# Peptides against a protein of PDB entry 3QIS: the designs that were tried, part 160

Target 1, 334 residues: chain A of PDB entry 3QIS
Amino acid sequence: PSLELSRREFVFENVKFRQLQKEKFQISNNGQVPCHFSFIPKLNDSQYCKPWLRAEPFEGYLEPNETVDISLDVYVSKDSVTILNSGEDKIEDILVLHLDRGKDYFLTISGNYLPSCFGTSLEALCRMKRPIREVPVTKLIDLEEDSFLEKEKSLLQMVPLDEGASERPLQVPKEIWLLVDHLFKYACHQEDLFQTPGMQEELQQIIDCLDTSIPETIPGSNHSVAEALLIFLEALPEPVICYELYQRCLDSAYDPRICRQVISQLPRCHRNVFRYLMAFLRELLKFSEYNSVNANMIATLFTSLLLRPPPNLMARQTPSDRQRAIQFLLGFLL

## One batch from the design tools (peptide; made by RFdiffusion4, then SolubleMPNN)

Design b2_p18_3_s3 (from b2_p18_3 with Y2M E11K E14Q)
Fold by OpenDDE base, seed 5:
Parts: sequence; structure tokens; C-alpha cells
Structure b2_p18_3_s3 (fold): chain B 334 residues (1-334), chain A 18 residues (1-18)
Amino acid sequence: as target 1 above (334 residues)
Amino acid sequence: SMEERRAEFEKEVQELFE
């Protein structure tokens, strides 16, 4: 069997979080026999491509002189954004298009990724006084390493970090401050806030705005700004309530005094973000007659974002665990 | 709901990757 490929090199320029890019090519059976094609893993890989890449179709049959269009789709989700922000992964891959009883055809995937504040740790963002796109990639790596070391020190030593000559971290990330301050100013009377979805175009504008600037006003509707806050919280590599405290939150869910003690043990930036969000949400609940927002709805929505089970426990989450997690947040909203 | 629409969008995206 033999194939002719219209293209073998693909470049995805300026790949961003939540932006789909597509490149198409054709394969033609220029042989005299039917052939089966498939994308296959390389020797050390479990998958034929990286998590941010897909081929469609990834397999098929071609009769002699038949042609099929293949789409190569690049999309950076919450699952790939963190490793791309850190530079641990890159927009580079090699696809192996295999013919049954034939030869392999190699496709080269390349490009560049533009870092996002979405999928970046709270610790790194608290050290970042400028938009992420203004920060050199080398410095992003250093900020993440320093953030990890400070988190470990904060967990091991309840000692106040010496205010060494390093620039004092922000109390909360500027990005989350901007989102919450906007919602506080403009969205408290917004009907169906956190119930109506935002516009995808507006969400992309908000993400790009936060990645590239420190705006006076966030673009888009209140619904889009509200959804952008949810996307931000979901994309965090470590949730606002650190994984190490997950079980203790569930165990304390019906004792408000113990709940407050658990929150006091969070790293400073996580604790500040949690308190800031809870203060905003309690204020929002005062306007329930205008915005149709209630404590049970808010607790249910934010529980999945703020109090995520550790990855090793995700498959074991019970309905009882979910109810305890909701009850834990309710103790801060009422 | 917003949660359903987000799950649908994630699913549409995931179906774009299945």
C-alpha cells in the first residue's frame, strides 16, 4: 500500500488557552490495493499525540484512488494549560501515520504557545505584578519554582516568611481581584448571575485582556465576567482549597469553628483568595431579590471549583462527600 | 444551567478530541 500526503509540516502560531486551531490536509491512495491507515503511538508514548492535539479521522480505509481530508485540531484545555504555561510542554509533536502492511509517514507539528494567567498557580500570580505576557518565560519558571518552595515552607513552618529583599507578594492575584471587583461594582443586581452563560467571544476577550493588560474595566457582559471567574478557578493547578486539606474540610463540614480553623491553615495566598471570594459571595447574596442567587446554588457551583478532590480520589467521590463539601462552603455563605 | 452549558462546552470540546 502507498499514500500521497498533500502536506507533512504543520505550524500552529500563537496558540492560546481555549482557542481552537485547525489545519487540514489530504491523503490519497495512489496504490493499486485498498489500505488501512491509522495514527499510532511512538515507542515510548501511550497515545498517538499530545493531549492538546487531535487528528480527525484518526483511522480509516481508502480504496485505490480514494482521497480523505484529515483535520489536525489544537486546543489547550484546563488539562494542558498548566504544563504549557510552565514550559514543561511545548507546541511540538510528531505524528506517525501508519499503513497496515505498509510504511510509516511522519507529520511534524510545531508552533508557539502564549502563556495565560489561567492555569497558573495562585502563588506565582501573587508574585506577578505585571500581566503574564509581559513576564519573560524564564522568569515564569523561576516564579513557579519559588512558589513551590514557599508553599512547602509555609506547610512545614508556621513561621512567617522573613520579608527578605524580594518584592512583597500581592495579597491576592491581580486577575482575580479585577474579576471580583468588577462583579462587585456592576453585577450585584444582575438577574440570573452565575445562572446565565457568557458569550464565547467575550470570554476570549476577557482572557486576552487579563493576560495582556491591567484594565480599568473588564470587557463583556456581567455573565461573561462571572463565567470567566469560574473558568479561572477551574483552571487553577492547585484549587483555592489545597488538596492536602480536602478530607479535613469534609470531616469538619458540620462544625463551623473547625471549618474556620482548617481555612486558617491554608497558604497565605490561598487563604486570602478564599476569604475574598466568600466576602464577595456573601455580599452578592444580600441582593438575592434582584439577582435570583441563593446560598445553595452558589455553594453547589463553587464547591466543585474551590474544594476539588485530590486526583487520586476523583474516581471515589461519593454523594455523601459532595454533600459534605457543599455544607462546608455553606458555613461561609450564611 | 451555566454548569450544564460549561459541561456541554467541555463535552463539545472533548468530543472534538474523542
Scores: peptide ipSAE 0.022, ipTM 0.581, DockQ to the pose 0.020
Fold by OpenDDE base, seed 1:
Structure b2_p18_3_s3 (fold): chain B 334 residues (1-334), chain A 18 residues (1-18)
Amino acid sequence: as target 1 above (334 residues)
Amino acid sequence: SMEERRAEFEKEVQELFE
């Protein structure tokens, strides 16, 4: 069996978080026998492609002289955004198109990723006084390493960080501040806030706006800005409530005093973000007559975002654990 | 719910990636 491929090199320029890109090519059976094609893993890989890449179809049959279009789709989800922001991964891959009883055909995928404040740690963002797209990629790596070291220091040092002459980190990421300040100013009376989805185009504009600028106003509807906040929180490499405190949050869920003590042990940026969000959400709940938002809905929604189980426990989360997590958050909303 | 719609969008996007 043999194939002819219309293209073997693919370039995905300016790949962004949540922005789908597609490149298409054709494969043709130029042989005299039917063939089965499939994308196969390389040696030592579990998957035929990286998590941000897909081929569609990834397998199929071709009769002699048959042609099929294959789409190569690039999408950076919450699952890939962090590793791409850090430069741990890149928009580069090699696909192996295998023919049963035939040859392998190699496809080269290349491109560039544009870093996002989405999927970046709270610690790193608190050090970024400028939009992430203004920060040199080399400095992003340093900021993540420094963020880890400061998180450890902040957990170990109950001592006030000495007010050394280094530029003080922001109390909260500017991106969170912008989102919440917008919602606070404009969305408190918005009917069905956090219940109505945003527009995908507006979400992309909001992401691009936060990545590239410090706007006076966030573009898009209140629903899109609200959803962008949810997307931001979900895309965090570490949730607002650090994984190390997850179990303690569940254990304290019915004791509001202990809950506050647990939150006090968060790293400074995480603690500030948590308190800022809770203050906003409590304010939003005062307008329940207008926005149809209630504490149970908000607690349910934000618990999944703010109080995620550690990755090793995700598969073991019980309904009781979820209820405790919700109850933990309710103690800050009521 | 917005979570369901986001999960549906992420699922539609994942189904666009599955």
Scores: peptide ipSAE 0.024, ipTM 0.594, DockQ to the pose 0.020; fails the geometry check
Fold by OpenDDE base, seed 3:
Structure b2_p18_3_s3 (fold): chain B 334 residues (1-334), chain A 18 residues (1-18)
Amino acid sequence: as target 1 above (334 residues)
Amino acid sequence: SMEERRAEFEKEVQELFE
């Protein structure tokens, strides 16, 4: 069996969070026998490609002189965004197209990723006074390392950050401030807020706007801005309520005094973001007659975003744990 | 007014950061 490939090198320029890119190529059976092709893992890999890449189709049959189009799709989801933002991973891969009873064909994937404020830690974002696209990638790595060390120091010592050699961090990320301030100003009377999906094009414009600028106004509909806030919170590598406090939140869910004490133990930026979001959501609930939003809906929606189970416990989350998590947030909304 | 509520909210937010 033998194949001819129209291309073997693929370059994905300016890859962005949630923006699908596609490159296509053709494979042709130039042999005399039917053949089966498949993308196969390299010797030490569990998958034939990195999580942000896929081939479609990834396998198939070709008759003699048959040709098939294969799409290579690059899509950075919440599962890949953080490692790409930090430069831990890159837009580089090698695909192995295997021909049954034949040879392997190697495809080279390359490109560049453009960092996003989506999928960046709250700690790092509080240190970024400028849009993330103005920050050198080397400096993003330093900011994440410094942010981790300061988070650990804050958790262990309960001492205010020494006002020493580093610039004073923002109280909240400017991106969260911009999203919430926009929603507060323009969306409090919006019917079905957080229930109606945004437009995908508008979501991309909002993401690009927050990554590249400090706008006076966020583009798009109120629904798109609201969904952008949800996407932002979902994409956080560490949720607003740190994984370390998850169980304590559940255990305290019916004691409002203990709930407040648990929140007071969050790192400063996480605590500030939590309080800021709760203040906004309480304000939004004052307009429930106009926006059809109620405390139970908001608590249910935001619980999955703000109070996520640690990755090791996700598969074990009970309905009781979910109800406790909702009850925890309700104590800040009512 | 919406402006008064904004000023109250901005004040509440500022007080959370102090």
Scores: peptide ipSAE 0.024, ipTM 0.601, DockQ to the pose 0.762
Fold by OpenDDE base, seed 4:
Parts: sequence; structure tokens; C-alpha cells
Structure b2_p18_3_s3 (fold): chain B 334 residues (1-334), chain A 18 residues (1-18)
Amino acid sequence: as target 1 above (334 residues)
Amino acid sequence: SMEERRAEFEKEVQELFE
């Protein structure tokens, strides 16, 4: 069996968070026999491609002289955004297109990723006074490492943040402040807020706006800005309530005093973001007659974002654990 | 008014960071 490939080198320029890019190529059976093709893992890999890449179709049969279009899709989800923001991973891969009883065909994937404030840690964002696209990529790694160290110091209640010559971090990320301030200003009376999805084009504009500027006004509908806040919280590498406190939140869910004590043990930036969000959500609930938002809906929605189970426990979350998590958050909304 | 509630919220937020 033999294949002819129309292209073997693919470049994905300016890859962004949640922006799908597609490159297409054709494979043709130039042999005399039917063939089966598949993308196969390399010797040390479990998957045929990196998590941000896929081939469609990834396998198939070709009759003699048949041609199939294959789409290479690049999509940076919440699962890949953090490692791409840090430069730990890159838009580079090699795909192996295997022909059964034939040879391997190598496809080269390359490109560049544009960093996002989405998928960046709260600690790192609190150190960024400028849009992330103005920060040199080489400094993003340093900011994440420094931010991790400061998180750990804050959790351990060790050295007070040395009031030394380093510029004080922001109390909350400017990005989350911008989103929440916009929603507070313009969306408190918005019917079905957090229930109506945003527009994908507007979401991309909001993300690009926050990554590249400090706007006076966020573009898009209130629904798109609201969804952008949810996406932001979902994309956080460490949730607003740190994984280390997850079980304690569940255990304290019916004791409001203990709940507040647990929150007080969060790293400063996480604690500030949590309090800021709770203040906003309580304010939003005062407008329930206008916006059709209720505490149970908000608690259910935000609990999954703010109080995520640690990755090792994610598969073990019981309905009781979910109810406790919701009850924990309700104690801050009511 | 909405403006008064905004000022109250902004004050509450500021007090959270002091």
C-alpha cells in the first residue's frame, strides 16, 4: 500500500485560547490495493498527538485512487492553556500517519501560541500590572514560579509579605476586577444573567481585550461578559478555593463559622478574589426580581468553578459531596 | 438608587482589601 499526501508541514500561527484553527490536507491511495490509515502514537507517547491537536478523521480506509480530506484541528482548551501560557508546552508536534502493512508518514506541526490571562494563576495575575501580551514570555515562567512560592508562603502563614521594595501585588487580578466591575455596573438588571450563553465571537473579543489591553469598557453583551467570567474561573490552574482546602470546605459546609475560618486560610489573592466574588454575587442576588437569578442557581453554578475537587478526587465526587460544596457556598450568599 | 448601591458595594469591596 502507498499514500500520497498533499502536505506534510503545517504551521499554526497566533494560536489563542479557545480559538479553533484548522489546516486541511489530502491523502490519496496511489497504490493498487485498499489501505487502512491511522494516526499512531510515537514509541513513548500514549496518544497520537498533543491534547491541543486532533486529526479528523484520525483513521480510515481508502480504496485505490480514493482521496480523503484530513483536518488538523488546533484548539487550546482549559486543559492545555496553562502549560502553553508558561511555555512548558509549545505549538509543536509530529504526527505519525501509519499505513497498515505500509510505511509511516511524518507530519510536522509547528506554530506559535499567544499567552492568555485565562489559564494563568491568580498569583501571577496579581503581579501583572500590564496586559499579559505586554509581558515577555521569558518573564511568564519566572512570574509563575515566584507566584507559586508566594502562594506557599501565604498558606504556611510564614513571613508576612515583606513590604520591601518589590511592587506590591494587586489585591485581585485586573482581569477579574474588570469583568466583575462591568457586570456590577451593567448586568445587575440583566434578565437570565449566567443562564443565557454568550456569543462565541464576543467571548473571543473579550478574551483578546483582556489579554491585550486594560479597557474602560469590556466589549460584548452582558451575557458574554458573564460567560467570560465563568470561563476565566474554570480555566484557573488552581481554583479560587485551593485544592488543599477542598475537603475542609465539605466538612464545614453546615457550620458557617468554620466555613469563614477555612476561607481565612486561603492565600491572600485567592481569599481576596473569593470575597470579591461573594460580595458581587450577594449584590446580584439583591436584584433577583429583575435578573431572575437566585441563590441556589448561583451556588450550584459557582460551586463547580470555585470549589473544584482535586484532580485525584474528581472521579470520586459523590452527590453528597456536591451538595456539601453547594451548601458551603450558600453560606456566603445568604 | 443604583448609584447609591454602587457606592455601597465599592465601599464594601474597598473595606475587604484594607
Scores: peptide ipSAE 0.024, ipTM 0.586, DockQ to the pose 0.664

Design b2_p18_3_s4 (from b2_p18_3 with Y2E A7K E10L)
Fold by OpenDDE base, seed 5:
Structure b2_p18_3_s4 (fold): chain B 334 residues (1-334), chain A 18 residues (1-18)
Amino acid sequence: as target 1 above (334 residues)
Amino acid sequence: SEEERRKEFLEEVEELFE
C-alpha cells in the first residue's frame, strides 16, 4: 500500500487556552490495493498524540484512488493548560500515520503557546503583580518552583512569610479579585446568575483580557463573567481547598467548628481565596429574590470546583461523599 | 448606596485576610 499526503508539516501559531485551532490535509491512495491507515503511538508513548492534539479521522480505509480529508485539531483544555503554562510541555509533536502492511509517514506538529492565568497555581498568581503575558516564561517557571517550596513550608511549618527582599505576595490573585469585584458590583441583581451559560466569544475575550491587562471593567455579560470565574476555579492545578484536606472536609461536614479549623490549615493564598469567595457568595444570597440563587444551588455548583476529590479517589466518590462535600460548603453560606 | 455596600464588603474582606 502507498499514500500521497498533501502536507506533512503543521504550525499552530499563538495557541491559547480554550481556543480551537484546525489544520487540514488530504491523504490519497495512489496504490492499486485498498489500504487501512491509522495514527499509532511512538515507541514509548501510550497515545498517538499529546492530550491537546487530535486527528479526525484517526483511522480508516481507502480504496484505490480514494481521498480523505484529515483534520488536526489543537485544543488546550483544563487537562493540558497547566503543563503548557509551566513550559513542561510545548506545542510540538510527531504523528505517525501507519499503513497496515505498509510504511510509516511522519507528520511534524510545531507552534507556540501563549500562557494563561487560567490553569496557573494560586501561589504563583499571588506573586504576579502584572498580567501573565508580561511575565517572561523563565520567570513563570521560577514562580511555580517557589510556590511549591512555600506550599511545602506552609504544610510543615506555620512559619510566617520570611519578610526577605522578595516582593510581598498579593492576598488573592488579581484575576480572582477582578472577577469577583465585577460580579459584586454588577451581577447581584442578575436573574439566573450561574444558571445561564455565557457566550463563548465573550469568555475568550474575558480570558484574553485577564491574561494581557488589568482592566477597570471586565468585558462581556454578567453570565460570561460568572462562567469565567467557574472556568478559572475548575482550571486550577490545585483546587482552592487543597487535596490534602479533602477527606478532613468530608469528615467534618456536620461540625461547623471543625470545618472552620480545617479551612484555617489551608495555605494563606488558598485560605484568602476561599474566605473571599464565601463572603461574595453570602452577599449574592442576600439578593436571591432578584437573582434566583439559593444556598443549595451555589453549594452544589461550587463544591465540585472548590472541593475536588484527589485524582486517586475520583473514580470512588460515593453519593454520600458528594453530599458531605456539599454540606461542608453549606456551613459557610448559611 | 452601592458604594457603601462595596465599602462594607471590602472592610469585611480585609478582616478575613491574614
Scores: peptide ipSAE 0.564, ipTM 0.957, DockQ to the pose 0.784
Fold by OpenDDE base, seed 4:
Structure b2_p18_3_s4 (fold): chain B 334 residues (1-334), chain A 18 residues (1-18)
Amino acid sequence: as target 1 above (334 residues)
Amino acid sequence: SEEERRKEFLEEVEELFE
């Protein structure tokens, strides 16, 4: 069997978080026998492609003289964004299109990724006084490494080194401050806040705005700004409540004093963000008559974002664990 | 006023930051 490929080199320029890009090519059976094709893993890989890439279709049959269009879809989700932001991974891959009883055809994927404040650690963002697109990619690695060391020092209750006043991290990421301050100003009276989805176009504009500027006002509807905050929290590599404290939060869920002690053990940036979010959400709940927001809805929604189970425990989360996690957050909202 | 509400909230938030 033999295939003809219309293209073998694909370039994805300016790949962004949550922005789908598509490139298409054709494969044609120029042989006289039916062919089965499939994308196969390389010798040391478990998957035929990186997590941010997909082929559609990824397998199929071609009759003699049949042609099929294959879409190569590049989409950076929350699962790939952190690794791409740091430059640990890149928009580069090699796909192996295997023909049963035939040849392997290699496709080269290349391109560039544009970093996002979404999927960047709270610690790195606290060190970042300018929009992320103004920061050299090489410096993002250093910021994440330094931020990890700061987290570890905080967990060990080590006294911060007396870094000069100019080098002090922000108390909270400017991106979180901007999102929450916008919602505080404009969204407290918004009916169905956090219940109505935002517009996808507006979400992209908000992300691009936060990645490239320090706006006076965030573009889009209150619903889009609210959803952008949820997306931001979901995309954090380390949740606002660090994975190391997850079990202690569950164990303390019915003791408000122990809950506060657990929060006090968070790294400074995480603790500040948690307290800021809880203060905002308590303020939002004062307007429940206008915005239809209640403590149970908010606690349920934000629990999944702020108090995520560690990856090794995700498959083991019981309904009791979920209820304890919700109860933990309720103790800060009431 | 909304400005007063925002000011009071920012003062509360500043007290929460360490």
Scores: peptide ipSAE 0.562, ipTM 0.957, DockQ to the pose 0.835
Fold by OpenDDE base, seed 2:
Order: sequence, then structure tokens, then C-alpha cells
Structure b2_p18_3_s4 (fold): chain B 334 residues (1-334), chain A 18 residues (1-18)
Amino acid sequence: as target 1 above (334 residues)
Amino acid sequence: SEEERRKEFLEEVEELFE
């Protein structure tokens, strides 16, 4: 069996969080026998491609002189955004197109990623006074490393934050401030807030706006701004309630005093973000006659975002654990 | 007013920040 490929080199320029890019090429059976093709893992890889890449179709049959179009789809989800923001991963891959009883054909994938405030830690964002696209990538790496060390020091209560040498961090990320302040100003009377999805184009504009500027007004509908807040919270590498406190939140869910004590043990930036979000959501609930928002809906929605099970427990979350997590948040909304 | 509502909320939020 033999194939002819129309292209073997692919460049994905300016890859962004949640923005799908597609490149297409053709494969033609220039042999005299039917062939089966498939993308196969390289030596020591478990998958034929990185998590942000997909081939469609990834396998198939070609008759003699048949031609098939293959799409290479690049999409950075919440699962890849953090490692791309840090430069731990890059928009580079090699695909192996295998023929059954035939040759291997290599495809080169390259490109560049544009960093996002989405998928960046709360600690790093509190240190980031400018839009992320104005920050050199080298400094983003340093900010994430420093933010990890600051979180660990805060949790250990041992070393006073050396107040002297580093600029004081923001109380909350400017990105979450802007999203919540916009919703506070414009969305309190919005019917079906957090129940109606945003527009994909508006979501991309909001993300790009927060990554590149400090706007006076966020673009898009109230629904798109509300969904952008949910996407931001979902994309956090560490949830607003740190994984270390997850079980303690569940155990305290029916004791409002213990719940407040658990929250007081969060790192300062996480605690401030949690308190800010709860204050905003309590304000939003005052307008329930206009926005159709109730405490049970909000608690159910935000629980999955703010109080995520640790990765090792995610597959084991019971309906009882979910109900306790909801009850924990209800104690801050009521 | 909406401006007073926002001011009161910002004062509440500033008191919540440690």
C-alpha cells in the first residue's frame, strides 16, 4: 500500500484558549490495493497526539485512487490551558499516519500559543497588575513558581510574608473584579442569569478583552459575561476552595460556624475571591423576582466550580458528597 | 441610586478583604 499526502507541515498561529483552529489536507491511495490508514502513537506515547490536537477522521479505508480529506483540529480546553500558559507544553507535535502493512508518514505540527488569564492561578493573577498579554512569558513562569511558594508559606503559617521587597499583591485578580463588578452593575435584573448560555463569539471577545486590556466595560451580553465568570472559575488550576480543604468543607456542611473557620484557612487571595463571590451572589439573590435566580440553583451551579473534588477523588464523588458540597455553599448564600 | 448601591457593596467587600 502507498499514500500521497497533499501536505505534511502544519502551522497553527496565535492559538488561544477555547478558540478552535482547523487545518485540512488530503490523502490519496496511489497504490493498486485497498489500504487502511490510522494515526498511531509514537514510541513511548499513549495517544497519537497531544490533548489539544485531534485528527478527523483518525482512521479509515481507501480504495485504489480514492482521496479523503483529513481535518487537524487544535482546541485548547481547560485541561490544556494551564500547561500552555506556563510554557510547560507548546503548540508542537509529530503525528504518525500508519498504513496497515505499509509505511509510516510523519506530519509536523507547529505554532504559537497566546497566554490567557483563564487557567492561570489566583496567586499569579493577584501579582499581575497588567493584562497577561503584556507580561513576558518568562515572568509568567516566575509568577507561577513564586505563587506556589507563597501559597505554601501561607498554609504553613511559618514565615511572615517578607512585606519589604515585593509589590503588594492585589486583594483579588483584576479579571474577577471586572467580571463581578460588571455583573453587579448590569446583570442583577437580567432574566435567567446563569441559566441562559452566552454566545461563543462574545465569550471569545470577553476572554480576549481580559487577556489584552483593563476595560471600563466588558463586551457582550450579560449572559456571556456570566458564562465567562463560570468558565474562569472552571479553568482555575486550583479551585477557589483549595483541594486541601475539600473534605473539611463536606464534613462541616451542616455547621455554619465550622464552615466559616474552614474558609478562614484559605490562602488570602482564595479567601478574598470566595468572600467577594459570596457577597455578589447574595446581592444577586435580592433581585430574584427579576432574574429568576434562587439560592438552590446558585449553590448547585457554583458548587461544581468552587468546591471541586481533588483529582484523586473525582471518580468517587457520591450524590451525598454533592449534597454536602451544595449545603456548604448554601450557608454563605442564606 | 445604583451608584449608592454600588458604593455600599464596595464598602462591604472592602471590609471582607483581609
Scores: peptide ipSAE 0.555, ipTM 0.956, DockQ to the pose 0.837
Fold by OpenDDE base, seed 3:
Parts: sequence; structure tokens; C-alpha cells
Structure b2_p18_3_s4 (fold): chain B 334 residues (1-334), chain A 18 residues (1-18)
Amino acid sequence: as target 1 above (334 residues)
Amino acid sequence: SEEERRKEFLEEVEELFE
């Protein structure tokens, strides 16, 4: 059996968070026998492609002289955004198209990723006074490394040594400030806020706006700005409540005094973001008659974003653990 | 006014960051 491929090299330029890109090619059975094709893992790989890539179809049958279109889809989700932002991973892969009882065909995938403030750590973002797209990639790596070290120092109650000539970090990420300040100004009276989905096109515009500028006003509907805040919180590599405090939050869920003590142990930027979000959400709840928002809805929604179980425990979260997590947040909303 | 409401909220938030 043999195949003819219309293309073998694919370039995905300017790949962005949550923006689907597609490249198509054709495969043709130029043989005289039916053939089965499949994308197969390389030697030592578990998957035929990286998590941000897929082929559709990834397998199939071709009769003699039959042709099929294959789509290569590049999509950066919350699961790939952090490693692409840091440059740990890149828009580079090799696909192996296997022909049963035939030969392998290699496809080269290349391109570039444009960093996003979505999926970047709170610590790094507090050091970024400019939009992330203005920051050199080399400096993004340094900021993530420094952010890890500052988190550890904060947790260890180590007095920051020399405030070297490093500009004082922001109290909260400018992206969080802009999103929350917009919602505070324009969305407090918005009916069904956080209940109505945003528009995908508006979400992309908001993400691009925050990645490239410091706008006076965020584009899009209040629903899209609200959903952008949820997406931002969901995409954080470390949740607003650090994974190491997760169990302590659950254990303290019915003691408001201990809850506040647990929050006081967060790294400065995480603590500030948490307090800022809780202040905003308490303000939003004053307008419940207009926006149809209540404390239980907000606590349920934000608990999954702010108080995530550690990766090792995600599969083991009980309904009781979820209820304790909700109760923990309710103690800051009421 | 909405401007006054925002000012009061910003004052509250500034106190939370100290």
C-alpha cells in the first residue's frame, strides 16, 4: 500500500490561548489495495501528538483512488497554556502517519506561540507593569523563576532581603484589577451576571486586549467580561488559594476565625487577589435584586476556581469536601 | 454617585492591601 500526501509541513503562526487554528491536507490511496491509516506515537511517546494538537480523522480506511481530508487542529486550552507561556513547551511536533503493512509518513508541525496573561502565575503578573506581549520571552522565564522563589520566601516568612533596584511589585495583577474594576463600574446591575455566557468572539477580544494593552475600558458585554474573569481564575497555574492550603481551608470551613488565619498565610499577591475578589463579590451581592446573584451561587461558582484540590487529590474530591470548600468561601461573602 | 461608590470601594481595597 502507498499514500500520496498533499502537504507534509505545517506552520501555525501566532498561536494564542483559546484560539483554534486549522490546517488541512489530503491523503490519497494511489495503490491498488485498500489501506488503513493511523497517527501513531513516536518511540517513547504515549500519544501521537502534543496536548495542544489533534488530527481529525486520526485513523481511517481508504479504497483504491480514494482521497480523505485531514484537519490538523491547534488549540491551546488551560491545560497547555502555562507550559507554552513559560517556553517549556513550543509549537513544535512531529506526527507519524502510519500505513498498515506500509511505510510511515512524517509530518512536521511548527509555529510560534504568543504569551498570555491567562495561565501566568499571580506572582509573575504582579511583577509585570506592562502587557505580557511587551515583555521579552527571556524575561518571562526569569519572572516565573523569581516568582517561585518569592512564593517560597513568603511561605517561609523569610524577610525579603535587599529590595534591590527591582521595581516594587503590583499589589494585584493589572489584569485582575482591570476585569474587576470594569465589572464594579458597569456590571453591578447586570441581570444574570455570571449566569449568562459571554460571546466567544468577545472573550477573544478581551484576552487579546489584556495581553497587548492597558485599556481604559474592556471591550465586550458585561457577560463576556465576567466570563473572562472566570477563565482567568481557571487558567491560573496555582489557584488564588494555593494548593498547600487546600486541606486547611476545608478543615477550617466552619470556623471564620481560622479561615481568616489560613488566608493570612497566603503569599502576598494571592492574599491580595483573594481579598480584592471577596470585596468585589460582597459589593456585587448588594445588588442581588438587579443582578439575580446570591451568595450560594457565587460561592459555588468561585469555589471551583479559587479553591481547587491539589492535582493528586482531584480524583478523590468527595461531595463533603466540595460542601466544605463552598462553606469556606461563604464565610467571606456573608 | 457611581464615582463616589467607586471611590469608597477603592479606599476599602487599599486598606486590604496594607
Scores: peptide ipSAE 0.553, ipTM 0.955, DockQ to the pose 0.868

